# Ledger of designs, part 207: peptides against a protein of PDB entry 3NZW

Target 1, 212 residues: chain A of PDB entry 3NZW
Amino acid sequence: TTTLAFRFQGGIIVAVDSRATAGNWVASQTVKKVIEINPFLLGTMAGGAADCQFWETWLGSQCRLHELREKERISVAAASKILSNLVYQYKGAGLSMGTMICGYTRKEGPTIYYVDSDGTRLKGDIFCVGSGQTFAYGVLDSNYKWDLSVEDALYLGKRSILAAAHRDAYSGGSVNLYHVTEDGWIYHGNHDVGELFWKVKEEEGSFNNVIG
Target 2, 222 residues: chain B of PDB entry 3NZW
Amino acid sequence: QFNPYGDNGGTILGIAGEDFAVLAGDTRNITDYSINSRYEPKVFDCGDNIVMSANGFAADGDALVKRFKNSVKWYHFDHNDKKLSINSAARNIQHLLYGKRFFPYYVHTIIAGLDEDGKGAVYSFDPVGSYEREQCRAGGAAASLIMPFLDNQVNFKNQYEPGTNGKVKKPLKYLSVEEVIKLVRDSFTSATERHIQVGDGLEILIVTKDGVRKEFYELKRD

## One batch from the design tools (peptide; made by RFdiffusion4, then SolubleMPNN)

Design b2_p24_7_s3 (from b2_p24_7, 8 letters changed)
Fold by OpenDDE base, seed 2:
Structure b2_p24_7_s3 (fold): chain B 212 residues (1-212), chain C 222 residues (1-222), chain A 24 residues (1-24)
Amino acid sequence: as target 1 above (212 residues)
Amino acid sequence: as target 2 above (222 residues)
Amino acid sequence: EEEELEELKKLEEEFKERMRRWEL
């Protein structure tokens, strides 16, 4: 898996691959690794598929309950804390989760929290999570600027996942791309890695390790 | 050393069509190198146009299917006989599986039916309850033999339009019931030739708006 | 307790090898 999220002047970009594996077996190329918790809040998935799906879905329910009780949307800080507290209760039980909680509230603005099954909870501007994270960081860190246009930011997210999909055997399938703004998240499509690779190679003159 | 899990072999396969879905399984049940039964069905009609199979350790599979069938009954009781949707069924099964996260059911689970728009739906589960809706999925002993075939024949992977120099992919299209049945039969006949845990009989459950239909075909018995 | 834990870990590994969970 490779997931990433970063803040910039235009909000948050979230990009993820779609491959699931079982050892050396490619279990699926079409897994949804982003949960749409509400129109303003996303969760990303890395690690055990069942652990992530189950508990992030549970998190969604908790966020909805908060909204019903408090008559306002839950903060990104609070949502991430709920998940962090949950995984901490299971510390040592063998859960495998590397998650990012990304969203927008009027109080916080665009916000990203990293939460993992070790109990780590971090607020930050840039995270790459998964077996391909180092490959994604290589591209992302080299090109990241706060002042990126929305178009450039979307491309950078997509391109970073593509780099990881190319080098990480456990990442691939497609890129799912999101842009989070004050008006909520916007889905920017599913981009098949097979097609995207050749397109990017041609347009950039990159990936010269592969002869076309 | 004590092992709480057995392996009863077998293979299952689900394919979703436009307005139908198919879930098929062989009828062989084995332990080690011994055939326990040549006709032990493992694909079940669970009501509400939902068919289910949990392949692997048969005791766990049977237990899971029974629990799900009971869940369907409870759902009707609690919701004034409302039909359980396939997506809600998938969520329910996730909870059943994940409820045993630390002593899992040793099964690969597939369900098939129609979604709320009347389109064919197939959901597959890992042993601990992760799930995904797909157009097709093979599970069990011969899954590794069948799944690549389905990628090519159902999802048209690695197929391109003639004369385009591999630049235009073959467009996705739904298959007819007849085409799907043919693919299922070909899949299982091929798997039977190469895997000792697959054979004897093939039972296919076809879900349409009119209900569940069953078909049976003989497979190689050696 | 340590012996029991080791046995459980072995069983878990055997389970994973025979029927692997999906990993992302």
Scores: peptide ipSAE 0.424, ipTM 0.837, DockQ to the pose 0.366; fails the geometry check
Fold by OpenDDE base, seed 3:
Structure b2_p24_7_s3 (fold): chain B 212 residues (1-212), chain C 222 residues (1-222), chain A 24 residues (1-24)
Amino acid sequence: as target 1 above (212 residues)
Amino acid sequence: as target 2 above (222 residues)
Amino acid sequence: EEEELEELKKLEEEFKERMRRWEL
């Protein structure tokens, strides 16, 4: 898996691959590794598929309950804390989760929290999470600027996942791309890696280790 | 070292069509190299136009299916005989599986039916309850043999339009029920040739708006 | 101790493969 999220002047970009594996077996190329918790809040999935899917869905329910009780949307901080507290209760039980909670509230603005099954909870501007994270960081860190345009930021997110998909055997399938703004998240499509690779190679003159 | 799990072999296969879905399974039940039964059905009509199979350790599979059937019963009780939707069924099965997260059911689970729009639906589960809706899925002993075939024949992977020099992919389209049945039969006949845990009989459950139909075909008994 | 830990990790991975759990 390779997931990433970063803040920039235009909000948050979230990009993820879609491969699931069981050992050397490619279990799926079409897994949804982003949960749409509410129109303003996303969760990303890395690690055990069931652990992430189950508990992030549970998180969605908790967020909805908060909204019903408090008559306002839950903060990104609070949502991430709920998940963090939950996984901490299971510490040592063998949960495997590397998640990012990304969203917008008027109070916080665009916000990203990293939460993993070790109990780590970090607020930050840039995270790459998964087996391909270092490959994604290589591209992302080299090109990241706060002042990126929305178009450039979207491309950078997509391109970083592509790099990871190319080098990480456990990443691939497609890139799912999101842009989070003050008006909520916007889905920017599913981009098949097989097609995207050749397009990017041609347009950039990159991936020269591969002869077409 | 004690192993609480067995492996009863077999293979299952789900394919979703436009207005139908198919879930098929062989009827062989095996332990190690010994055939326990040549006709032990593993694909079940669970009511509400939902068919289910949990392939792997048969004891776990049977337990899971029974629990789900009971869940359907209680759903009707609690919701004034409301039909359980396929997506709600998938969520329910996730909870059944994940409820045993630390002592999992040793099974690959597939359900098939129609979604709320009347479109064919196939959901597949890992042993601990992650699930995905897909157009097709093979599970069990010969899944590694069949799944690539389904990728090619259902999802048209690596197929291109003739004369385009591989530049135009074959367009995705739904298969007819006849085409799907043929693919299922070809899949299982091929799997039977190469895998000792697959054979004897093939039971196919076809879900349409009119209900569940069953078809049976003989497989090699070697 | 490190050897034992490595062995345990290997066994865990083998178990995961046997159980066919999906990993992301």
Scores: peptide ipSAE 0.416, ipTM 0.833, DockQ to the pose 0.369; fails the geometry check
Fold by OpenDDE base, seed 5:
Parts: C-alpha cells; structure tokens; sequence
Structure b2_p24_7_s3 (fold): chain B 212 residues (1-212), chain C 222 residues (1-222), chain A 24 residues (1-24)
C-alpha cells in the first residue's frame, strides 16, 4: 500500500493506490483505500484490510452520532482522537492500522492527522503511509511547496503514488485521487497505473529505466 | 502443535452480470488426500435473494452460513419483514467475521445477489471481514488458477482492440447469463484437471429478479 | 531474544499467508 496526504495553499490532496495482497498473491487491484466518512472528512487505509475497513467504518458511525448529538460536524481533531483512543485500547492485541484522517472544519481549516495501531497520533502537513511510503516521499518531498496550484498539487499526489506503484511490489492497481477544500472533498477519479505510467513517461520523459 | 483448523478444499466462484449474479462451487469435500464426500453442497440460498458460500474449513464455513441465515431471520423480525439488501448483508457478514478477529473463521466468503438497482452484485470477504464488491471472484483451493482467467475473460484484462497496436483496451461490457455459465463451467473443468481438491460436481446458483435457480453439472471424479 | 522475535515475525507472516488475510 501507498497512501499520502498533504496540505497546501489550496487545501488537502489525498492520493492512494488500490492493491491488496496476501503474501505474494495480489488479492485485488481495485480496493478502495479511502473511506468517505462525510462530505468534509476522509480516512485512508494501510495495514490490515479488515482492521482498517472495520474501524474506520465504525469511526464514521461515531462521527455521525457526534453530529446528531452536538448539532455540528465533528472536528478532525476529535474524529482522529476517537480512532486513536479506540486502537490504543486494543494495543498489543495485534491490530494493524496506518491511517490518515483528513478533513475540513471552519474551526480547524484543512487538517491531517496520522493515526496508527501503536497509538501514535500526529498532526501534520505531509504524510505518506504504507509499504511504498518512502518511494512516495521521494517524489513528493522533491516537488512539494505550499504554493502549488490545485492542478499541480493533484498531479504531484498522483505522480507520487505512481512512483511507489512502480517500485513497491505491494502497491499498484490504480490511483484514487481526492482534493479537500472548504466545501468538502472532491473525487478526482481512478487512474489505472498501467495507463498512467506510460502517459507520464511520455509526457515527462521520466522512468527511463524502463524501455518502451 | 495443535491446529484448530482443517482444510476441506474445494473452490467457489462468483460472477456478476448486468441483472443477475452467479455463485458456483464444486461439491468435493476432502481432508488431506482423502475424499470425504463427492456431493457436499457449499453454496446456499440464504433468503432475500442472497446466495452465500464460505470456502475453506467446512466446519467454520457451515457455522458462518448458519449465523448469517439466523441474522436474516432476526433482521426480518426487527424490521417488519423488510428485505435485507445485499450491501447490508455484506456489512452484517463483516461483523460476523470480525467478531472472531482473533480466532478467525478459516474461510473465503463470497455472496451474490442483486443490488437495490437490480444490478448483479458479488461481494468477497477475507477471513477477518474485509470486503469488496467486484464483478468476479474465485475463492478456495483453485482460486489462483481461476482468478487470472476471470481477469482476462470477465474484466478483459490484457485484451486490446485489434489494429490499435495495443493502445486501445477492449471495452468493458456485461456478459450474458449463458456466457457466464460457460465461463464457470470452463473454469471448474480446467481447475479439476489441475487440482486434486476440486472435482466431482459443480453446483451453480443463479440469482435474478425472479429468484434463485440452481444448476448442476458433473465434474471429473478422480 | 532477537532470534525469538524474528521467529515470531516469521510465524506471523506464515499465518497471514495461510489465512489469506488481505494486507494493504
């Protein structure tokens, strides 16, 4: 898996691959590693598929309950804290989760929290999470700046996942791309890695380690 | 060392069409190299136009299917006989599986039915309850033999339009029920030839708006 | 202790493979 999220002047970019594996077996190429918790809040998945899917769905329910009780959307801080507290209660039980909670509230603005099954909860501007995270960081860090245009930021997110898909055997399938703004998240499509690779190679003159 | 799990072999296969879905399984039940039964059905009609199979350790599979069937009954009781939707069924099964997260059911679970729009639906589960809706999925002993075939024949992977120099992919389209049945039969006949844990009989459950239909075909009995 | 930890990790990976658990 490779997931990433970063803040920039235009909000948040979230990009993820779609491969699931069971050892050497490619279990799926079409897994949805982003959960749309509400129109303003996303969760990303890395680690155990069931752990992430189950508990992030549960988190969605908790967020909805908060909205109903408090008559306002839950903050990104509070949502991530709920998840963090939950996984911490299971510490040592063997949960495997590396998740990012990304969203917007009027109070917080665009916000990213990293939460993992070790009980770590971090607020930050840039995270890459998964077996391919270092490959994604290589591209992302090299090209990131706060003042990216929305178009350039979207491309950078997509391009970073592509790099990871190219080098990490456990990442691949497609890139799912999101842009989070004050108005909520916008889905920017599913991009098949097989097609995207050749397109990017041709347009950039990159990936010269591969002969076309 | 004590192993609480067995492996009863077999293979299951789900394919979703436009307005139908198919879930098929062989009827061989085996332990190690000994055939326990040549006809032990593993694909079940669970009501509400939902068919289910949990392939792997048969004891766990049977237990899971039984629990789901009971869940359907309780759903009707609690919701004034409302039909359980396929997506809700998938969520329920996730909870059943994840409820045993630390002592999992040793099964690969597939359900098939129609979604609320009348479109064919196949959901596949790992042993601990992650699930995905897909157009097709093979599970069990010969899944590694069949799944690549389904990628090619259902999802048209690695197929291109002639004369395009590999630049244009073959477009996705739904298969007819006849085409799906043919693919299922070819899959299982081929798997039977190459895997000792697959054979004897093939039972296919076809879900349409009119209900569940069953078909049976003989497989090699060696 | 390090060897034991490595062995445990190996067993865990073998179990994951055996159980066909999906990893992301």
Amino acid sequence: as target 1 above (212 residues)
Amino acid sequence: as target 2 above (222 residues)
Amino acid sequence: EEEELEELKKLEEEFKERMRRWEL
Scores: peptide ipSAE 0.412, ipTM 0.826, DockQ to the pose 0.358; fails the geometry check
Fold by OpenDDE base, seed 1:
Structure b2_p24_7_s3 (fold): chain B 212 residues (1-212), chain C 222 residues (1-222), chain A 24 residues (1-24)
Amino acid sequence: as target 1 above (212 residues)
Amino acid sequence: as target 2 above (222 residues)
Amino acid sequence: EEEELEELKKLEEEFKERMRRWEL
């Protein structure tokens, strides 16, 4: 898996691959690794598929309950804390989760929290999570700046996942891309890695290690 | 050393069409190298136009299917005989599986039916309840032999339009029920030839708006 | 409870060896 999220002047970009594996077996190439918790809040999935799906769905329910009780959308900080507290209760039980909770509230603005099954909870501007994270960081860090246009930021997110999909055997399939603003998240499509690779190679003159 | 899990082999296969879905399984039940039964059905009509199979350890599979069937009954009781949708069924099965997260059911689960728009639907589950809706999925002993075939023949992977130098992919299209049944039969026939845990019989459940239909075909008995 | 957890962990490892879970 490779997931990433970063803050920039235009909000948040979230990009993820779609491969699931079971050992050496490619279980699926089309897994959704982003949960749409609410129109303003996203969760990303890395680690055990069932653990992530189950508990992030549960998180969604908790966030909805918060909204109903408090008549206000839950903060990104609070949502991430709920998940963090939950996984901490299961510490040592063998949960495997590497998640990012990304959202936009009026109070917080664009916000990203990293939460994992070890109990780590971090607020930050840039995170890459998964077996391919180092490959994604290589591209993302090299090209990131706060003042990216929305178009450039979307491309950078997509391009970073592509790099990881190329080098990490456990990442691939497609890139799912999101842009989060104060008005909520916007889905920017599913991009097949095979087609995207050749397009990017042609347009950038990159990936010269591959003969086309 | 005590092992709470057995492996009864077998293979299952689901394919979704435009307005139908198919879930098929062989009828061989085996332990190690000994055939326990040549006709032990593992694909079940669970009501509400939902068919289900949980392949792997038969005891776990049977238990899971039974629990789901009971869940359907309770759903009807609680919701004034409302039909359980396939997506809700999938969520329910996730909870059944994940409820045993730390002592999982040793099964690969597939369900098939129609979604709320009347389109064919296939959902597959890992042993602990992660699930995905797909056009096709093979599970069980010969899944590794069949799944690549399905990728090619259902999802048209690695197929391109002639004369395009591999630049234009073969367009996705739904298969007819006859085409799907043919693919299922070919898949199991081929799997039977190469895998000792597959054979004896093939039972196919076809879900349409008119209900569930069953078909049976003989496989090699070696 | 700790002993039970350890036993369950052993069973889980054995299970993983036989039927792998989906990993992201």
Scores: peptide ipSAE 0.411, ipTM 0.823, DockQ to the pose 0.330; fails the geometry check

Design b2_p24_7_s4 (from b2_p24_7, 7 letters changed)
Fold by OpenDDE base, seed 3:
Structure b2_p24_7_s4 (fold): chain B 212 residues (1-212), chain C 222 residues (1-222), chain A 24 residues (1-24)
Amino acid sequence: as target 1 above (212 residues)
Amino acid sequence: as target 2 above (222 residues)
Amino acid sequence: EEELEEEKKELEEEFKERMRPWEL
């Protein structure tokens, strides 16, 4: 898996691959590694598929309950804390989760929290999470600027996942791309890695280690 | 060493069509290298136009299916006989599986039916309870033999339009029920030839708006 | 107790190897 999220002047970019593995078996190339918790809040998945899917869905329910009780959307800080507290209760039980909670509230603005099954909870501007994270960081860190245009930021997110998909055997399938703004998240499509690779190679003159 | 799990072999296969879905399974039940039964059905009509199979350790599979059937019953009681949708069924099965997160059911689960728009639907589950809606899925002993075949024949992977030098992919299209049945039969016939845990009989449950139909075909009995 | 914990780990590894839960 490779997931990433970063803040920039235009909000948040979230990009993820779609491969699931079972050992050396490609279990699926079409897994949704982003949960749409509400129109303003996303969760990303890395680690055990069932652990992530179950508990992030549960988180969605908790966020909805908060909205019903408090008559306002839950903060990104509070949502991430709920998940963090939950996984901490299971610390040592063998849960495997590397998640990013990304969203917008009027109070916080665009916000990213990293939460993992070790109980780590971090607020930050840039995270790459998964087996391909170092490959994604290589591209992302080299090109990241706060002042990126929305178009450039979207491309950078997509391109970083592509780099990871190319080098990490556990990443691939497609890139699912999101842009989070003050108006909520916007889905920017599913981009097949096979097609995207050749397009990017041609347009950039990159990936010269591969002969076309 | 005590092992609470067994492996009863077998293979299951789900394919979604446009307005139908199929879930098929062989009827062989084995332990190690011994055939326990040549006809032990593992694909079940669970009501509400949902068919289910949980392949692997048969005791766990049967327990899971039984629990799901009970869940359907209670759902009707609690919701004034409302039909359980396939997506809600998938969520329910996730909870059944994940409820045993630290002592999982030793099964690969597939359900098939129609979604709320009347489109064919197949959901597959890992043993712990993650699930995905897919056009096709093979599970069980010969899944590694069948799944690549389904990628090629259902999802048209690595197929290109002739004369395009591999530049134009074969377009995706739904298969007819006859085409799907043929693919299922070919899949299981081929799997039976190469895998000792697959054979004897093939039972196919076809879900349409008119209900569940069953078909049976003989497989090699060696 | 230690033997039981080791046996449990072995069973968990066997389960993982045979049934292969999905990883992301």
Scores: peptide ipSAE 0.493, ipTM 0.873, DockQ to the pose 0.383; fails the geometry check
Fold by OpenDDE base, seed 5:
Structure b2_p24_7_s4 (fold): chain B 212 residues (1-212), chain C 222 residues (1-222), chain A 24 residues (1-24)
Amino acid sequence: as target 1 above (212 residues)
Amino acid sequence: as target 2 above (222 residues)
Amino acid sequence: EEELEEEKKELEEEFKERMRPWEL
C-alpha cells in the first residue's frame, strides 16, 4: 500500500493506490483505501485490510453520533482521537493499521492526523503511509511547495503514488485522488496505473529505466 | 499438537452480470488426500435473494452461514420483514467475521445477489472480514488457477481491440447468463484437471429478480 | 504460559500461510 496526504494553500490532497495483497498474491487491484466518513472528512487505509475497514467504518458511525448529539460536525482532532484511543485499547492484540484522518472544519481548517495501531497520533502537513511510503516521499518531498496550484497539487499527489506503484510490489492497481477544501472533499477519479504510467512517461520523459 | 483448523478443499466462484449474479462451488469435500464426500453442497440460498458460500474449513463455513441465516431472520423480525439488501448483508457478514478477529473463521466467503438497482452483485471477504464488491471472484483451493482466467474473460484484462497496436483496450461489457455459465463450467472443469481438491460435482446458483435457480453438473470423480 | 504462546504463534503462522488475510 501507498497512501499520502498533504496540506497546501488550496486545502488537502489525498492520494492512494488500490492494491491488496495476500503474501505474494495480488488479492485485488481495485480496493478502496479511502473511506468517506462525511462530506468533509476522509480516512485512509494501510495495514490489515479488515482492521482498517472495520474500525474506520466504526469511526464513521462515531462521527455521525457526535454530529447528532452535539449538533455540529466532529473536529478532525476529535475524530482522530477517537480512533487513536480505540486502537490503543487494542495495543498488543495484533491490530495493524496506518491511517490518516483528513478533513476540514471551520474551527480547524484543513487538518491531517496520522494514527497507527501502535497508538501514535500525529498532526502534520505531509504524510506518506504504507510499504511504498518512501518512494512516494521521494517524489512528494522533492516537488512539494505550500503555494502549489490545485492542479499541480493534484498531479503531485497522483505522481507520487505512481512512483510508489512503480517501485513497491505491494502497491499498484490505480490511483484514487481527492481534494479536500472548505466545501468538503472532491473525488478526482480513479487512474489506472498502467495507463497513467505510460502517459506520464511520455509527457515528462520520465521513467527512462523502462523502454517502451 | 492440537490444530483447531482443518482444510476441506473445494473451490467457489462468483460472477456478477448486468441483472443477475452467479455463485458456484464444487461439491467435493476432502481432508488431506481423502475424499470425505463427493456431494457436499457449499453454496446456499440464504433468503432475500442472497446466496452465500464460505469455503475452507467446512465446520467454520457452516457455522458462518448458519449465523448469517439467523441474522437474516432477526433482521426481518426487527424491521417488519424488510428485505435485507446485499450491501447490508455484506456489512453484517463483516461483523460476523471480525467478531472472531482473534480466532478467525478459516474461510474465504463470497456472497452474490442483486443490488438495490437490480444489478448483479458479488461481494468477497477475507477470513477476518475485509470485503469488496467485485464483478468476479474465485475462492478456495483452485482460486489461483481460476482468478487469472476470470481477469481475462470477465474483466477482459490484457485484451485489446484488433488493429489498434495494443492502444485500445477491449471495452468492458456484461456477459449473458449463458456466457457466464459457460465460463463457470470451463473454470471448474479446468481446475478439476489440475487440482486434487476440486471435482465430483458443480453446483451453480443463479440469482435473478425472479429468485434463485440451481443448476448441477458432473465433474471428474478421480 | 510459554507453551501456550508458542502454540498461538504456530497457529497464527499456519493461518497466514493457508488463509492469508488481505494486506494493504
Scores: peptide ipSAE 0.457, ipTM 0.842, DockQ to the pose 0.364; fails the geometry check
Fold by OpenDDE base, seed 2:
Structure b2_p24_7_s4 (fold): chain B 212 residues (1-212), chain C 222 residues (1-222), chain A 24 residues (1-24)
Amino acid sequence: as target 1 above (212 residues)
Amino acid sequence: as target 2 above (222 residues)
Amino acid sequence: EEELEEEKKELEEEFKERMRPWEL
């Protein structure tokens, strides 16, 4: 898996691959590794598929309950804290989760929290999470600027996942791309890695380790 | 060493069509190298136009299916006989599986039916309870033999339009029920030739708006 | 207790090897 999220002047970009594996077996190329918790809040998935899917879905329910009780949307800080507290209760039980909670509230602005099954909870501007994270960081860190245009930021997110999919055997399938703004998240499509690779190679003159 | 899990072999396969879905399984039940039964059905009509199979350790599979059938019963009781949707069924099964997170059911689960728009739906589950809706999925002993075939024949992977120099993919299209049945039969026939845990019989459950139909075909018995 | 934990780990590894859960 490779997931990433970063803050910039235009909000948040979230990009993820779609491969699931079972050892050396490619279990799926079409897994949705982003949960749409509400129109303003996303969660990303890395680690055990069942652990992530189950507990992030549960988180969605908790966020909805908060909204009903408090008559306002839950903060990104509070949502991430709920998940962090939950996984901490299972510390040592063998959960495998690496998640980013990304969203926008009027109070917080665009916000990203990293939460993992070890109980770590971090607020930050840039995270890459998964087996391909180092490959994604290589591209993302080299090109990241706060002042990126929305177009350039979307491309950078997509391009970083593509780099990871190319080098990490456990990442691939497609890139799912999101832009989070004050008005909510916008889905920017599913991009097949095979088609995207050849397009980018041609346009950039990159990936010269592959002849063809 | 004590092992709480057995392995009864077998293979299952789901394919979603436009307005139908198919879930198929062989009828061989095996332990180690001994055939326990040549006809032990493992694909079940669970009501509400949902068919289910949980392949692997048969005791766990049977337990899971029974629990799901009971869940359907309770759903009707609680919701004034409302039909359980396939997506809600998938969520329910996730909870059944994940409820045993630290002692999982030793099964690969597939369900098939129609979604709320009347389109064919197949959901597959890992042993712990993650699930995904797909157009097709193979599970069990011969899944590794069948799944690549389905990628090619259902999802048209690695197929391109002639004369395009590999630049235009073969367009996705739904298969007819006859085409799907043929693919299922070919898949299991081929799997039977190469895997000792697959054979004897093939039972296919076809879900349409009119209900569940069953078909049976003989497989090799050696 | 240590023996029980080791036995549990062995069983978990065997489970993962025979019927691997999906990893992301």
Scores: peptide ipSAE 0.471, ipTM 0.861, DockQ to the pose 0.345; fails the geometry check
Fold by OpenDDE base, seed 1:
Structure b2_p24_7_s4 (fold): chain B 212 residues (1-212), chain C 222 residues (1-222), chain A 24 residues (1-24)
Amino acid sequence: as target 1 above (212 residues)
Amino acid sequence: as target 2 above (222 residues)
Amino acid sequence: EEELEEEKKELEEEFKERMRPWEL
């Protein structure tokens, strides 16, 4: 898996691959690794598929309950804390989760929290999470700046996942791309890695390690 | 060493069509190299036009299916006989599986039915309850033999339009029920030839708006 | 307790090897 999220002047970009594996077996190429918790809040999945899918769905329910009870959307900080507290209760039980909680509230603005099954909870501007994270960081860090246009930021997110999909055997399938603003998240499509690779190679003159 | 899990072999296969879905399984039940039964059905009509199979350790599979059937029953009681949707069924099964996260059911689960729009639907589950809606899925002993075939024949992977120099993919299209049944039969026939845990019989459940239909075909008994 | 923990670990390993849960 490779997931990433970063803040920039235009909000948050979230990009993820779609491969699931079972050992050396490619279990699926079409897994949804982003949960849409609410129109303003996203969760990303890395680690055990069931652990992530189950508990992030549960998180969504908790966030909805908060909204109903408090008559206000839950903060990104609070949502991430709920998840962090939960996984901490299961510490040592063998949960495997590497998640990012990304969203926008009027109080916080665009916000990203990293949460993992070890109990780590970090606020930050840039995170890559998964087996391909180092490959994604290589591209993302090299091209990141706060003043990216929305178009350039979307491309950078997509391009970073592509790099990871190319080098990490456990990442691939497609890139799912999101842009989060004050008006909520916007889905920017599913991009097949096979098609995207050749397009990017042609347009950038990159991936010269591959002849074709 | 005591092992609470067995492996009864077998293979299951689900394919969604436009307005139908198919879930098929062989009827061989095996332990190690000994055939326990040549006819032990593992694909079940669970009501509400949902068919289910949980392949792997048969005791776990049977228990899971039974729990789901009970869940359907209780759903009707609690919701004035409302039909359980396939997506809600999938969520329910996730909870059943994940409820045993630390002592999992030793099964690969597939359900098939129609979604709320009347479109064919197949959902597959890992042993601990992650699930995905897919156009097709093979599970069990010969899944590794069948799944690549399904990728090619259902999802048209690695197929291109002639004369396009590999630039234009073969367009996705739904298969007819007859085409799907043929693919299922060919898949199991081929799997039977190469895998000792697959054979004896093939039971196919076809879900349409008119209900669940069952078909049976003989497989090699070697 | 240690023996039970080891046995549990072995069973978990066997489970993961034979019935591999999906990983992301």
Scores: peptide ipSAE 0.485, ipTM 0.860, DockQ to the pose 0.364; fails the geometry check

